Peptides against a protein of PDB entry 6FBK. Designs and how they scored, part 28

Target 1, 90 residues: chain A of PDB entry 6FBK
Amino acid sequence: EDTGVRVELAEEDHGRKSTIALRLWVEDPKKLKGKPKDNGAIEFTFDLEKETPDEVAQEMIESGFFHESDVKIVAKSIRDRVALIQWRRE

## One batch from the design tools (peptide; aimed at target 1 V56)

Design b2_p26_7_s2 (made by RFdiffusion4, then SolubleMPNN; from b2_p26_7, 9 letters changed)
Fold by OpenDDE base, seed 2:
Structure b2_p26_7_s2 (fold): chain B 90 residues (1-90), chain A 26 residues (1-26)
Amino acid sequence: as target 1 above (90 residues)
Amino acid sequence: MKEFLVTDEAGERYRVGADGTRERLE
């Protein structure tokens, strides 16, 4: 499903660390219920062993990037990219 | 807790804390 939110690796993944660097931005604001505070990309680390897409999305909400009503769509965008990255590591 | 880096349209970067506070980088 196209969430309207894009997530990509911010740096090359050699599959050696449990942490990855991600970049997230909104491609289609119409897919979100709320209005994002920023129009630019958000960079952050993601620990494949310790963190979950839902918790990271919640932290983004708390930091003010997205409306609380969009926590699930943001989490899904992260989850989908993380899954793809993990599949490529195999 | 988690730190985020946001880049605005002008290319300026900001560090965003868990409480939403922002600090310009560089």
Scores: peptide ipSAE 0.670, ipTM 0.913, DockQ to the pose 0.799
OpenDDE base, seeds 1, 3, 4, 5: peptide ipSAE 0.669, 0.670, 0.668, 0.669; ipTM 0.912, 0.912, 0.912, 0.912

Design b2_p26_7_s3 (made by RFdiffusion4, then SolubleMPNN; from b2_p26_7, 9 letters changed)
Fold by OpenDDE base, seed 5:
Structure b2_p26_7_s3 (fold): chain B 90 residues (1-90), chain A 26 residues (1-26)
Amino acid sequence: as target 1 above (90 residues)
Amino acid sequence: MKVFLVTTEDGRRYRVRADGTRELLE
């Protein structure tokens, strides 16, 4: 499913660390219920062992990036990318 | 708390903290 939110690696992943660098941005704002605060990319680290997409998405909402009604779609975009990265590491 | 880095439309970069406060990155 196309969430309209893109998540990519901000740095090359060599599979050596439990943390990865990600970049997230809105590609299709029509997929979101609210209007995001920014139209640029958000960069952050993600701990594959300690963090979850839902928790990180919630922190983005709390930080003011997205409307609370879009927490699930943001979480899904992160989850989908993280899953792909983990599958590539195996 | 998690820290985010955001790039605005004008190309400026900010550090965003959990409380929503922003700090311009030089």
Scores: peptide ipSAE 0.706, ipTM 0.928, DockQ to the pose 0.821
OpenDDE base, seeds 1, 2, 3, 4: peptide ipSAE 0.702, 0.705, 0.699, 0.701; ipTM 0.927, 0.928, 0.926, 0.927

Design b2_p26_7_s4 (made by RFdiffusion4, then SolubleMPNN; from b2_p26_7, 10 letters changed)
Fold by OpenDDE base, seed 2:
Structure b2_p26_7_s4 (fold): chain B 90 residues (1-90), chain A 26 residues (1-26)
Amino acid sequence: as target 1 above (90 residues)
Amino acid sequence: MKVFRVTTEAGEEYLVYADGTRVRLE
């Protein structure tokens, strides 16, 4: 599904750590809260064992990156990428 | 709390905290 939000690995994944580095950027400028020039690409760590896409997305909302109405879209984008990464680890 | 790193089109880098505080890097 095209969410308008792209998520990729910010570092090579060797499948050895429970944490991964992710990079997120928005293809639809309307999804960004505030000035688009101030948001750019967002990088963060994600703990595959302890964190959830929903919680991380909520933290992004609190940080001011996105509108509250887009929390589920952001969460889905993270979830989809995380799932793909975990499948590749098999 | 989680910290996010932002890279702008201008090449500026920021750390963004849960309270919305932005700290420019370098």
Scores: peptide ipSAE 0.721, ipTM 0.936, DockQ to the pose 0.791
OpenDDE base, seeds 1, 3, 4, 5: peptide ipSAE 0.720, 0.719, 0.714, 0.721; ipTM 0.935, 0.935, 0.932, 0.936; seed 5 fails the geometry check

Design b2_p26_8_s1 (made by RFdiffusion4, then SolubleMPNN; its pose is not in this set)
Fold by OpenDDE base, seed 2:
Structure b2_p26_8_s1 (fold): chain B 90 residues (1-90), chain A 26 residues (1-26)
Amino acid sequence: as target 1 above (90 residues)
Amino acid sequence: SRKEIREQARRRREEEEEERRREEEE
């Protein structure tokens, strides 16, 4: 399902670390809270062992990046990307 | 990390507030 939220690797994943660098942004600027100059792109590390997509998405909402209604699509987009990265490491 | 997210959000709010102040002073 297209969530309108894009999540990609911010750096090449060599499968050596429990952490990955991700970049997240929305395709529709109406999904952004406020008027960010960077099109709302967020770069962050994700710990594959300790962090959850739901907790990270919730932090983005609470921090004011997105609307409360979009927490689930953000979480899903992170989850789907993380699952794909994990699958590629095997 | 959640910490990085909070720090980025803070910076974005500070930048937006500073920009708004500049626009109000012009």
Scores: peptide ipSAE 0.625, ipTM 0.882, DockQ to the pose 0.798
OpenDDE base, seeds 1, 3, 4, 5: peptide ipSAE 0.621, 0.624, 0.624, 0.623; ipTM 0.879, 0.881, 0.882, 0.881

Design b2_p26_8_s3 (made by RFdiffusion4, then SolubleMPNN; its pose is not in this set)
Fold by OpenDDE base, seed 1:
Structure b2_p26_8_s3 (fold): chain B 90 residues (1-90), chain A 26 residues (1-26)
Amino acid sequence: as target 1 above (90 residues)
Amino acid sequence: SREQIREQAERLRRRREEERERRERE
């Protein structure tokens, strides 16, 4: 499923800590709020034990990165990447 | 702009830190 949102590791994951650095970028500029002239990536930390993709996606909307209608798309993209990272750790 | 993205990212980081501190108090 092509969400138009890409999430990747911003650092090497050695599987030793619950907190990871992630980078999120959008392929479809329509999903970005505020008329960004730069396709810059959003760098953020994610706690694998304490945080959920839905909560993090909601916080990004409240910060003005995305429209409320895109919260589920953003959350899904984070969830999918986090699931892959967790799978590799096992 | 790159500056706008940085400013938004700083706001996001601050908000997430405040939320974490709230969860630790509950």
Scores: peptide ipSAE 0.277, ipTM 0.758, DockQ to the pose 0.099
OpenDDE base, seeds 2, 3, 4, 5: peptide ipSAE 0.262, 0.270, 0.139, 0.271; ipTM 0.743, 0.745, 0.631, 0.755

Design b2_p26_8_s4 (made by RFdiffusion4, then SolubleMPNN; its pose is not in this set)
Fold by OpenDDE base, seed 3:
Structure b2_p26_8_s4 (fold): chain B 90 residues (1-90), chain A 26 residues (1-26)
Amino acid sequence: as target 1 above (90 residues)
Amino acid sequence: MKEEIRELAERRRREKREREEELEEE
């Protein structure tokens, strides 16, 4: 499903750290509740051992980057990318 | 999470609770 939310690596993953740098953006600027400083993308670190996609998505909503209705879409997009990164590290 | 985003989330949670408390006192 095209959720209109994309998550990618912001930096090269060498597989050595529990933390990864991610970039998240939306294809539809109407889903952005905030004015992101950089072209609609949010750059953040994700700790593979300590953080969950649902908690990180909730923090982004509370920070006012997205609407409350989009929490599950954001969480899914983070989860799907994190799962692909973990799979590539094995 | 990036620290600046976490701090912004915590601030907005406080501002939301303060507004809900102000609306219950009227």
Scores: peptide ipSAE 0.151, ipTM 0.571, DockQ to the pose 0.274
OpenDDE base, seeds 1, 2, 4, 5: peptide ipSAE 0.147, 0.148, 0.148, 0.146; ipTM 0.564, 0.567, 0.566, 0.567; seed 2 fails the geometry check

## One batch from the design tools (peptide; aimed at target 1 T45)

Design b2_p27_1 (made by RFdiffusion4)
Pose (drawn by RFdiffusion4):
Structure b2_p27_1 (pose): chain A 83 residues (1-30, 38-90), chain P 27 residues (1-27)
Amino acid sequence: EDTGVRVELAEEDHGRKSTIALRLWVEDPKDNGAIEFTFDLEKETPDEVAQEMIESGFFHESDVKIVAKSIRDRVALIQWRRE
Amino acid sequence: SFNPEEYELFREVEKNGRTFKVYKKKE
């Protein structure tokens, strides 16, 4: 399927960086803006950041697993492109 | 896609030491 939540890199992926800057926004909901944040790959969890975005007023409380996966896919996509 | 020329910083939200920068389209 599709999530409709787009999560992309914010800064050029340099490799061997334990923290990456990401940008998240929504195009299909099936603040209406972009959300930039940092993510620690070896420590932080997509679910943890999703909940913070919940407790920060971006999405509904039960819409956490959906946003957590959207971030997770980007983290996965960055590490696969990191071989 | 995101374009900095089309977006500006709207507000920032700090939660548990993390900073979320929120951007919107320029008017």

Design b2_p27_1_s1 (made by RFdiffusion4, then SolubleMPNN; from b2_p27_1, 14 letters changed)
Fold by OpenDDE base, seed 4:
Structure b2_p27_1_s1 (fold): chain B 90 residues (1-90), chain A 27 residues (1-27)
Amino acid sequence: as target 1 above (90 residues)
Amino acid sequence: SFDPAEYELAKEVVVRGKVFRVYRPRA
């Protein structure tokens, strides 16, 4: 499912570290219930062993990047990208 | 798509110790 939120690697992944750099931005705002405050991109590190997409999404909500009603769609976007990255590491 | 060359760091937000860097289109 296309969430309208894009998440990609912000740096090349060599598959050696448990942490990765991600970049997230809204590609299709009409798929969100709320209106994001920023129109650019958000970069952050993600620890594949310690962090979860839901927790990071919640942090983004607390930061005011997205409306609370969109926490699940944001989490899904992160989860899908993380899963893809982990799959490619195999 | 997203081209980093067309954006600039606007601010950094810290939540529970985690840093989120916000980039916005260059003026």
Scores: peptide ipSAE 0.759, ipTM 0.936, DockQ to the pose 0.873
OpenDDE base, seeds 1, 2, 3, 5: peptide ipSAE 0.759, 0.759, 0.759, 0.758; ipTM 0.936, 0.936, 0.936, 0.936

Design b2_p27_1_s2 (made by RFdiffusion4, then SolubleMPNN; from b2_p27_1, 13 letters changed)
Fold by OpenDDE base, seed 2:
Structure b2_p27_1_s2 (fold): chain B 90 residues (1-90), chain A 27 residues (1-27)
Amino acid sequence: as target 1 above (90 residues)
Amino acid sequence: SFDDSEYELAKTVVVRGKTFKVYRPRE
């Protein structure tokens, strides 16, 4: 499903660390229920062993980046990218 | 896609110990 939210690696992944750097931005705001506060991108680290997409998405909501109604779509975007990265590491 | 050259670090937000770097388009 096209969430309208893009998540990409912010750095090259050599598959050696449990943490990765991600960059998230809205590509299609029409897919979101709320209006994002910023029109740029958010960079953050993601610990593949300790963090979950839902928890990180909630933190983004608390930060005011997205409306609470979009927490699941943001989480899905992160989850899908993380899954691809993990599959590529195998 | 995202082009680093077109954006600049606007602010850093910390929530429950997690850091988020916010980038915005350069003027």
Scores: peptide ipSAE 0.761, ipTM 0.936, DockQ to the pose 0.893
OpenDDE base, seeds 1, 3, 4, 5: peptide ipSAE 0.760, 0.760, 0.759, 0.760; ipTM 0.935, 0.936, 0.936, 0.936

Design b2_p27_1_s3 (made by RFdiffusion4, then SolubleMPNN; from b2_p27_1, 12 letters changed)
Fold by OpenDDE base, seed 4:
Structure b2_p27_1_s3 (fold): chain B 90 residues (1-90), chain A 27 residues (1-27)
Amino acid sequence: as target 1 above (90 residues)
Amino acid sequence: SFDPAEYELAKTVEVRGKKFLVYRPKE
């Protein structure tokens, strides 16, 4: 399902590190319940072994990037991209 | 799509030790 939130690799993944750099931005704001405060992109690292999409999404909410009601959709966006990355590493 | 060349770092936010780099469109 299209969450309206895009997540892509911010750097090339050689499949060597457990940490990856991700870039997240809103492509379709109408898919969100709240209005994001920023209209650009958010870059962050994600530890494939230690972090979870839900925890990172929650941190983004606490940072004020998204409305609390959109935590699940943000988490899903991250999860889906991470899953694809891990699949490609296989 | 997103073109990094058209954006610039606006601010850095840290929550519970995790850093988030916020980029915005260049003026």
Scores: peptide ipSAE 0.765, ipTM 0.940, DockQ to the pose 0.881
OpenDDE base, seeds 1, 2, 3, 5: peptide ipSAE 0.765, 0.765, 0.765, 0.764; ipTM 0.940, 0.940, 0.940, 0.940

Design b2_p27_1_s4 (made by RFdiffusion4, then SolubleMPNN; from b2_p27_1, 11 letters changed)
Fold by OpenDDE base, seed 2:
Structure b2_p27_1_s4 (fold): chain B 90 residues (1-90), chain A 27 residues (1-27)
Amino acid sequence: as target 1 above (90 residues)
Amino acid sequence: MFDEAEYELAKEVVVNGKTFKVYRKKP
């Protein structure tokens, strides 16, 4: 499913750290129920051992980046990218 | 696609101890 939200590595992943740097931006705002406050990108670290996509997505909502109704779509975007990264590390 | 060269750091937001760097397109 195309969420309209893109999540990519903000730096090369050499598979050595438990944390990764991610970059998130809205590619297709029509896929979201709300209107994102910013039109750029959000960079953040993600701890593969301690954090969950849902928790980080909720924090983004609290920060005012997205509407609360879009928490799941944001979480899915993060989850899908994290999964790919983890699979590539194996 | 996101072009790094077209964006600049606009602000940093901290929520529950987690930092989010917000980038916006350069003027």
Scores: peptide ipSAE 0.758, ipTM 0.939, DockQ to the pose 0.872
OpenDDE base, seeds 1, 3, 4, 5: peptide ipSAE 0.757, 0.757, 0.758, 0.757; ipTM 0.939, 0.939, 0.939, 0.939

Design b2_p27_2_s1 (made by RFdiffusion4, then SolubleMPNN; its pose is not in this set)
Fold by OpenDDE base, seed 3:
Structure b2_p27_2_s1 (fold): chain B 90 residues (1-90), chain A 27 residues (1-27)
Amino acid sequence: as target 1 above (90 residues)
Amino acid sequence: DEERRRRERERREERRREFLERSRARR
């Protein structure tokens, strides 16, 4: 599903670390349920073993990057990218 | 307990700082 939020690797994944560098930004604000407070991109580390997309998305909203109504959209975008990365590591 | 709540707050504050420091304008 097209969430209107893009998540990509910010660095090449060699499949050796439990952490990855990600970049997240809004591609189409009209696809979001709420209005983003910031239209920038966020670069961050994600621990594949310890962190969850829902917790990270909530932290981003609390930081003022997105509207509260978009937490599940942001979380889904992170989850979908993480799933692809994990699949490619197999 | 109070120690757990402190550690949870510290982790949240660290994460918020990471996001703010590594944020960039799209344009």
Scores: peptide ipSAE 0.404, ipTM 0.797, DockQ to the pose 0.082
OpenDDE base, seeds 1, 2, 4, 5: peptide ipSAE 0.420, 0.393, 0.396, 0.378; ipTM 0.808, 0.791, 0.790, 0.789; seed 1 fails the geometry check

Design b2_p27_2_s2 (made by RFdiffusion4, then SolubleMPNN; its pose is not in this set)
Fold by OpenDDE base, seed 3:
Structure b2_p27_2_s2 (fold): chain B 90 residues (1-90), chain A 27 residues (1-27)
Amino acid sequence: as target 1 above (90 residues)
Amino acid sequence: SAERERKEREERRKKREEFLKRSEERR
């Protein structure tokens, strides 16, 4: 599904630490709240053992990065990337 | 414990916010 949200690793994953750096961007810059120059990708850390995509997405909305209507799209994008990372680590 | 988990969640949230602020400054 083309959600218009992309999540990738912001660092090389050596599979040794539970916390990873991720990069998230949206195809429609209007969906990323902030200054006009802030329409680029955002980088954040994610703890593979202790955090959930839903919680992180909700926190990003509370911080004003996304509209509430996009929470599930953001969460799904994070979840899909995290699942892929975990799959590659096994 | 539930208290420890809540504290750790808050610490991760703060760390993420700091990282996002630095990322925003670089843009």
Scores: peptide ipSAE 0.260, ipTM 0.726, DockQ to the pose 0.073
OpenDDE base, seeds 1, 2, 4, 5: peptide ipSAE 0.189, 0.194, 0.175, 0.181; ipTM 0.681, 0.685, 0.669, 0.670

Design b2_p27_2_s4 (made by RFdiffusion4, then SolubleMPNN; its pose is not in this set)
Fold by OpenDDE base, seed 5:
Structure b2_p27_2_s4 (fold): chain B 90 residues (1-90), chain A 27 residues (1-27)
Amino acid sequence: as target 1 above (90 residues)
Amino acid sequence: EEEEKRREEEEKRRKREEFLERSRARR
């Protein structure tokens, strides 16, 4: 599904640690809040053992990056990318 | 309400910066 949200690795994943660096950006600037830097891309660490896509997405909303209505879209995009990363580690 | 809205925006700005520290910590 094209959610208009993209998530990619911000660093090479060697599969050696539980923490990964992700980069998230939206294709529609209307989904962004505040004054985004780096062309609207958000880089963040994600701990595969301690964090969930829903929690991180909610934190982004609370931080004023996105509208509350987009939390599930953001969470899904993170989840889908994380799943792909996990599959590549196997 | 205007003051409350300002406080909320300041808090969101603070939380945004705090969130961004997650990525900065690796550099």
Scores: peptide ipSAE 0.493, ipTM 0.811, DockQ to the pose 0.473
OpenDDE base, seeds 1, 2, 3, 4: peptide ipSAE 0.483, 0.485, 0.479, 0.484; ipTM 0.807, 0.808, 0.805, 0.808; seeds 1, 2 fail the geometry check

Design b2_p27_3 (made by RFdiffusion4)
Pose (drawn by RFdiffusion4):
Structure b2_p27_3 (pose): chain A 83 residues (1-30, 38-90), chain P 27 residues (1-27)
Amino acid sequence: EDTGVRVELAEEDHGRKSTIALRLWVEDPKDNGAIEFTFDLEKETPDEVAQEMIESGFFHESDVKIVAKSIRDRVALIQWRRE
Amino acid sequence: EEEEEKEKLLEKEEELKEKFEKFREEK
């Protein structure tokens, strides 16, 4: 399927960087803006950041697993492109 | 059209970034 939540890199991916800057926004919901944040690959969890975005007033409380996966896909996509 | 819509979303990026950073600092 599709999530409709786009998560992309914020800064050029340099490799061997334990923290990455990401940008998240929504195009299909099936603040209406972009959300920039940092993510620690070896420590932080997509579910942890998703809940923060919940507790920060971006999405509904039960919409956490959906946003957590969208971030998770980007983290996965960055590490697969990191071989 | 998609690039114009994305540019409109990025106009709020700095504000949303500061809001989210402040939220993390509160923990």

Design b2_p27_3_s1 (made by RFdiffusion4, then SolubleMPNN; from b2_p27_3, 13 letters changed)
Fold by OpenDDE base, seed 3:
Structure b2_p27_3_s1 (fold): chain B 90 residues (1-90), chain A 27 residues (1-27)
Amino acid sequence: as target 1 above (90 residues)
Amino acid sequence: SREEELAKMLEKLAENKAKFEEHRKKK
């Protein structure tokens, strides 16, 4: 599933910390052929041991980034990226 | 459409980006 919500590492992961720096943004469907912009990206830390994608997504909604109806797709995007990172660490 | 939905999400992100760090600091 392509949620349109993009999540990527904001720093190189050496697998030494339980926390990772992530960058989250929404792909602009009107600017697909335009120059990529990082101005709209959210940078945040994610604790692999203590936080859940659902809780972080809810926090973003509380901050006004997303409508309540989008919480699950945001959470999924975070979860999928975190899963890939954890897989790569092993 | 999904495209329009994403555009709305992007707009909200742009408008509220400054609020996130403050919100997390408060916790």
Scores: peptide ipSAE 0.227, ipTM 0.710, DockQ to the pose 0.197
OpenDDE base, seeds 1, 2, 4, 5: peptide ipSAE 0.145, 0.217, 0.145, 0.210; ipTM 0.618, 0.725, 0.621, 0.724

Design b2_p27_3_s3 (made by RFdiffusion4, then SolubleMPNN; from b2_p27_3, 17 letters changed)
Fold by OpenDDE base, seed 2:
Structure b2_p27_3_s3 (fold): chain B 90 residues (1-90), chain A 27 residues (1-27)
Amino acid sequence: as target 1 above (90 residues)
Amino acid sequence: AEAERRARLLEKAAENRARLEAHRASK
């Protein structure tokens, strides 16, 4: 599913750390319920052992990056990318 | 162009990182 939110590695992943650096941005705002402000990309560290996509998405909503109605679509975007990274590590 | 958009997105990346980290630190 194309969420309209893109998530990519912000740095090369050597598969050695439990944390990864990610970069997230809106590619297609039409797929979001709310209208995100033109805030640019968001870079952040994701702890593969301690954090969940839902929690990180919620933090982004609380920080004002997205409307609360889009928490699940943002979480899915993070989840899908993290899954791909983890599968590649194995 | 796509390259220009990407540049604009990355320009604010560090600032947004700090904003998110500040929120996390408050918890």
Scores: peptide ipSAE 0.561, ipTM 0.875, DockQ to the pose 0.879
OpenDDE base, seeds 1, 3, 4, 5: peptide ipSAE 0.556, 0.560, 0.558, 0.557; ipTM 0.872, 0.874, 0.874, 0.873

Design b2_p27_4 (made by RFdiffusion4)
Pose (drawn by RFdiffusion4):
Structure b2_p27_4 (pose): chain A 83 residues (1-30, 38-90), chain P 27 residues (1-27)
Amino acid sequence: EDTGVRVELAEEDHGRKSTIALRLWVEDPKDNGAIEFTFDLEKETPDEVAQEMIESGFFHESDVKIVAKSIRDRVALIQWRRE
Amino acid sequence: ELEFVREVEITKKDGSVRTFKVYKKVE
């Protein structure tokens, strides 16, 4: 399927960086803006950041697993492109 | 291009502060 939540890199992926800057926004919901944040790959969890975005007023409380996966896919996509 | 709107800060599980920067598209 599709999530409709787009998560992309914010800064050029340099490799061997334990923390990456990401940008998240929504195009299909099935603040209406972009959300930029940092993510630690070896420590932080997509679910953790998703909950923070919940507790920060971006999405509904039960919409956490959906946003967590959207972030997770981008983390996965960056590491696969990192071989 | 994006225009800065605001920042939202929150405490992470490790006790450190995270900053979410909110942007709008430039029209």

Design b2_p27_4_s1 (made by RFdiffusion4, then SolubleMPNN; from b2_p27_4, 10 letters changed)
Fold by OpenDDE base, seed 4:
Structure b2_p27_4_s1 (fold): chain B 90 residues (1-90), chain A 27 residues (1-27)
Amino acid sequence: as target 1 above (90 residues)
Amino acid sequence: ELRFVKEVKRKGKDGSEKTFKVYEPVE
């Protein structure tokens, strides 16, 4: 499903570290209930062993990046990208 | 084109301190 939120690697993944750098931005604001500020981006590290997409998404809500009702769509976007990265590492 | 604006602190579940790097359009 197209969440309208894009998540990609912010740096090349050599498959050696348990942490990856991700970049997130809104591609289609109509997919969200809240109002995104602009067409900017958020970069962050993600620990593949310790962190979960749901927890990171919740932290973004608490930081004021998204509306609370959009936490699931943001989490899904992160989860889907992480799954692809882990699959590629195999 | 995007420019770096600020870092927003976040605290992981394990208590680790991390950040969100915020970028905005230049124009």
Scores: peptide ipSAE 0.729, ipTM 0.933, DockQ to the pose 0.770
OpenDDE base, seeds 1, 2, 3, 5: peptide ipSAE 0.703, 0.721, 0.724, 0.724; ipTM 0.930, 0.932, 0.932, 0.932

Design b2_p27_4_s2 (made by RFdiffusion4, then SolubleMPNN; from b2_p27_4, 12 letters changed)
Fold by OpenDDE base, seed 2:
Structure b2_p27_4_s2 (fold): chain B 90 residues (1-90), chain A 27 residues (1-27)
Amino acid sequence: as target 1 above (90 residues)
Amino acid sequence: ALRFVKEVKRKGKDGSTRTFRVFEEVE
C-alpha cells in the first residue's frame, strides 16, 4: 500500500552500525488524514536493535509533525523501509 | 534541494535524546 510518506536512507548504509540515518517526507498529503506541520523532510537516526517504528512515529506526533490519526501510516512507512534495509543487509 | 531549518529534541523515558532535524524544500 502506498502510504504517501517516503522514507529513505539519509546516508549510505554499509551494514556496520546498528543505527541508520533516515529521511522522511510526505510525498502525497492526500493519503494522510491530517495536515503535516511541515512540507520538507525530517531526518533522524533509528536503532535497528532497540527502537520500533511505532515508537518513533509516536514521538513525531508528540513533536507536532503529524496528526495523531496518522501515527499508524507514519509507522508503516518507517517499518517498510527498515524492513527493506534489514533484508538488504542479509 | 533541502535547507536545514531546526532541530527538535525530546527526552526519552530512559534518558535518551531523540533528535529530529527539520529541512525545507527550496527551489
Scores: peptide ipSAE 0.730, ipTM 0.930, DockQ to the pose 0.791
OpenDDE base, seeds 1, 3, 4, 5: peptide ipSAE 0.730, 0.708, 0.730, 0.708; ipTM 0.929, 0.920, 0.929, 0.920

Design b2_p27_4_s3 (made by RFdiffusion4, then SolubleMPNN; from b2_p27_4, 8 letters changed)
Fold by OpenDDE base, seed 2:
Structure b2_p27_4_s3 (fold): chain B 90 residues (1-90), chain A 27 residues (1-27)
Amino acid sequence: as target 1 above (90 residues)
Amino acid sequence: ELEFVKEVKVKGKDGSTRTFRVYKPVE
């Protein structure tokens, strides 16, 4: 599903660390119920062993990056990218 | 191209600190 939110690696993944650097930005604002205040990107580290996409998405909401109604869309975008990264590591 | 704007820190459920680095398109 096209969430309208893009998530990519912010650094090359050598498959050695449990943490990865991710970059997230809105590609299609029309897919979101709310309107993001920024048109840039958000970078953050994600621990593949300890953290969940839902928790990170909630933290983004708390930070005011997205409307609370879009938490699942944001979480899915992170989840899909994380799943892809994990698959590539196997 | 993106330029750095600021860092936003949030307290996690487990007491850890989440850091978001915010970027914007270069004007």
Scores: peptide ipSAE 0.739, ipTM 0.927, DockQ to the pose 0.848
OpenDDE base, seeds 1, 3, 4, 5: peptide ipSAE 0.737, 0.729, 0.728, 0.726; ipTM 0.927, 0.926, 0.925, 0.926

Design b2_p27_4_s4 (made by RFdiffusion4, then SolubleMPNN; from b2_p27_4, 12 letters changed)
Fold by OpenDDE base, seed 2:
Formats: C-alpha cells, sequence, structure tokens
Structure b2_p27_4_s4 (fold): chain B 90 residues (1-90), chain A 27 residues (1-27)
C-alpha cells in the first residue's frame, strides 16, 4: 500500500544495535487526511525491542506533526519499514 | 537539501527521553 509517507534508514544498519535511526517524510500529501505542516523530514531513533510503530506515530501526533486521523497510515509506514529492516537482519 | 531546524522532545513509555529531529528544505 502506498501510504504517501516514506520511511528510510537515516544511517546504515549493521544489525548490531536494538536501536535504528529512521527518517520520515511525506511524499504524497494527498494520501493524508490532514495537511502536512512542511515538506521537510523527521529523524528519530526507534528501539526495535521497546517501541511500537503505533506508539511512535501517536507521539508524532502529540508533537503536532500530523493530524490525529492519519495516525494509522503513519504507523503503517513505520511498521512496514521496520518489518523490512528486521527481515534483512535475519 | 534539508537543514536541521529544531529538536522536539518526546518521552518513551519507559520514561526515557528521546527526540524528533526536524528538518526543513533549504530555499
Amino acid sequence: as target 1 above (90 residues)
Amino acid sequence: ELRFVKRVERVGKDGSTKVFNVYEPVE
């Protein structure tokens, strides 16, 4: 599914840390119900053992980055990338 | 090109302090 939100590694993953650095940005704002505040990017660490995509997405909403109605598509974008990264580590 | 503009603090469920680093396009 094309969520319109892109999530990529902000640094090379050597598969040794439980934490990864991610970069998130809106590629297609039409996929969002709310309007993105800027066409920039958000970088953050993601703890593969302690954090969930839904929790991080909620934190982004609370921080005012996205509209509350878009929490699920943001979470999905993070989830899909994390899943791919985890797959590569195996 | 993107430039760093601000750091937004977030608190994890475990009480740890984390951040969102915000970048904006360079005009």
Scores: peptide ipSAE 0.736, ipTM 0.935, DockQ to the pose 0.791
OpenDDE base, seeds 1, 3, 4, 5: peptide ipSAE 0.714, 0.716, 0.712, 0.734; ipTM 0.933, 0.933, 0.933, 0.935

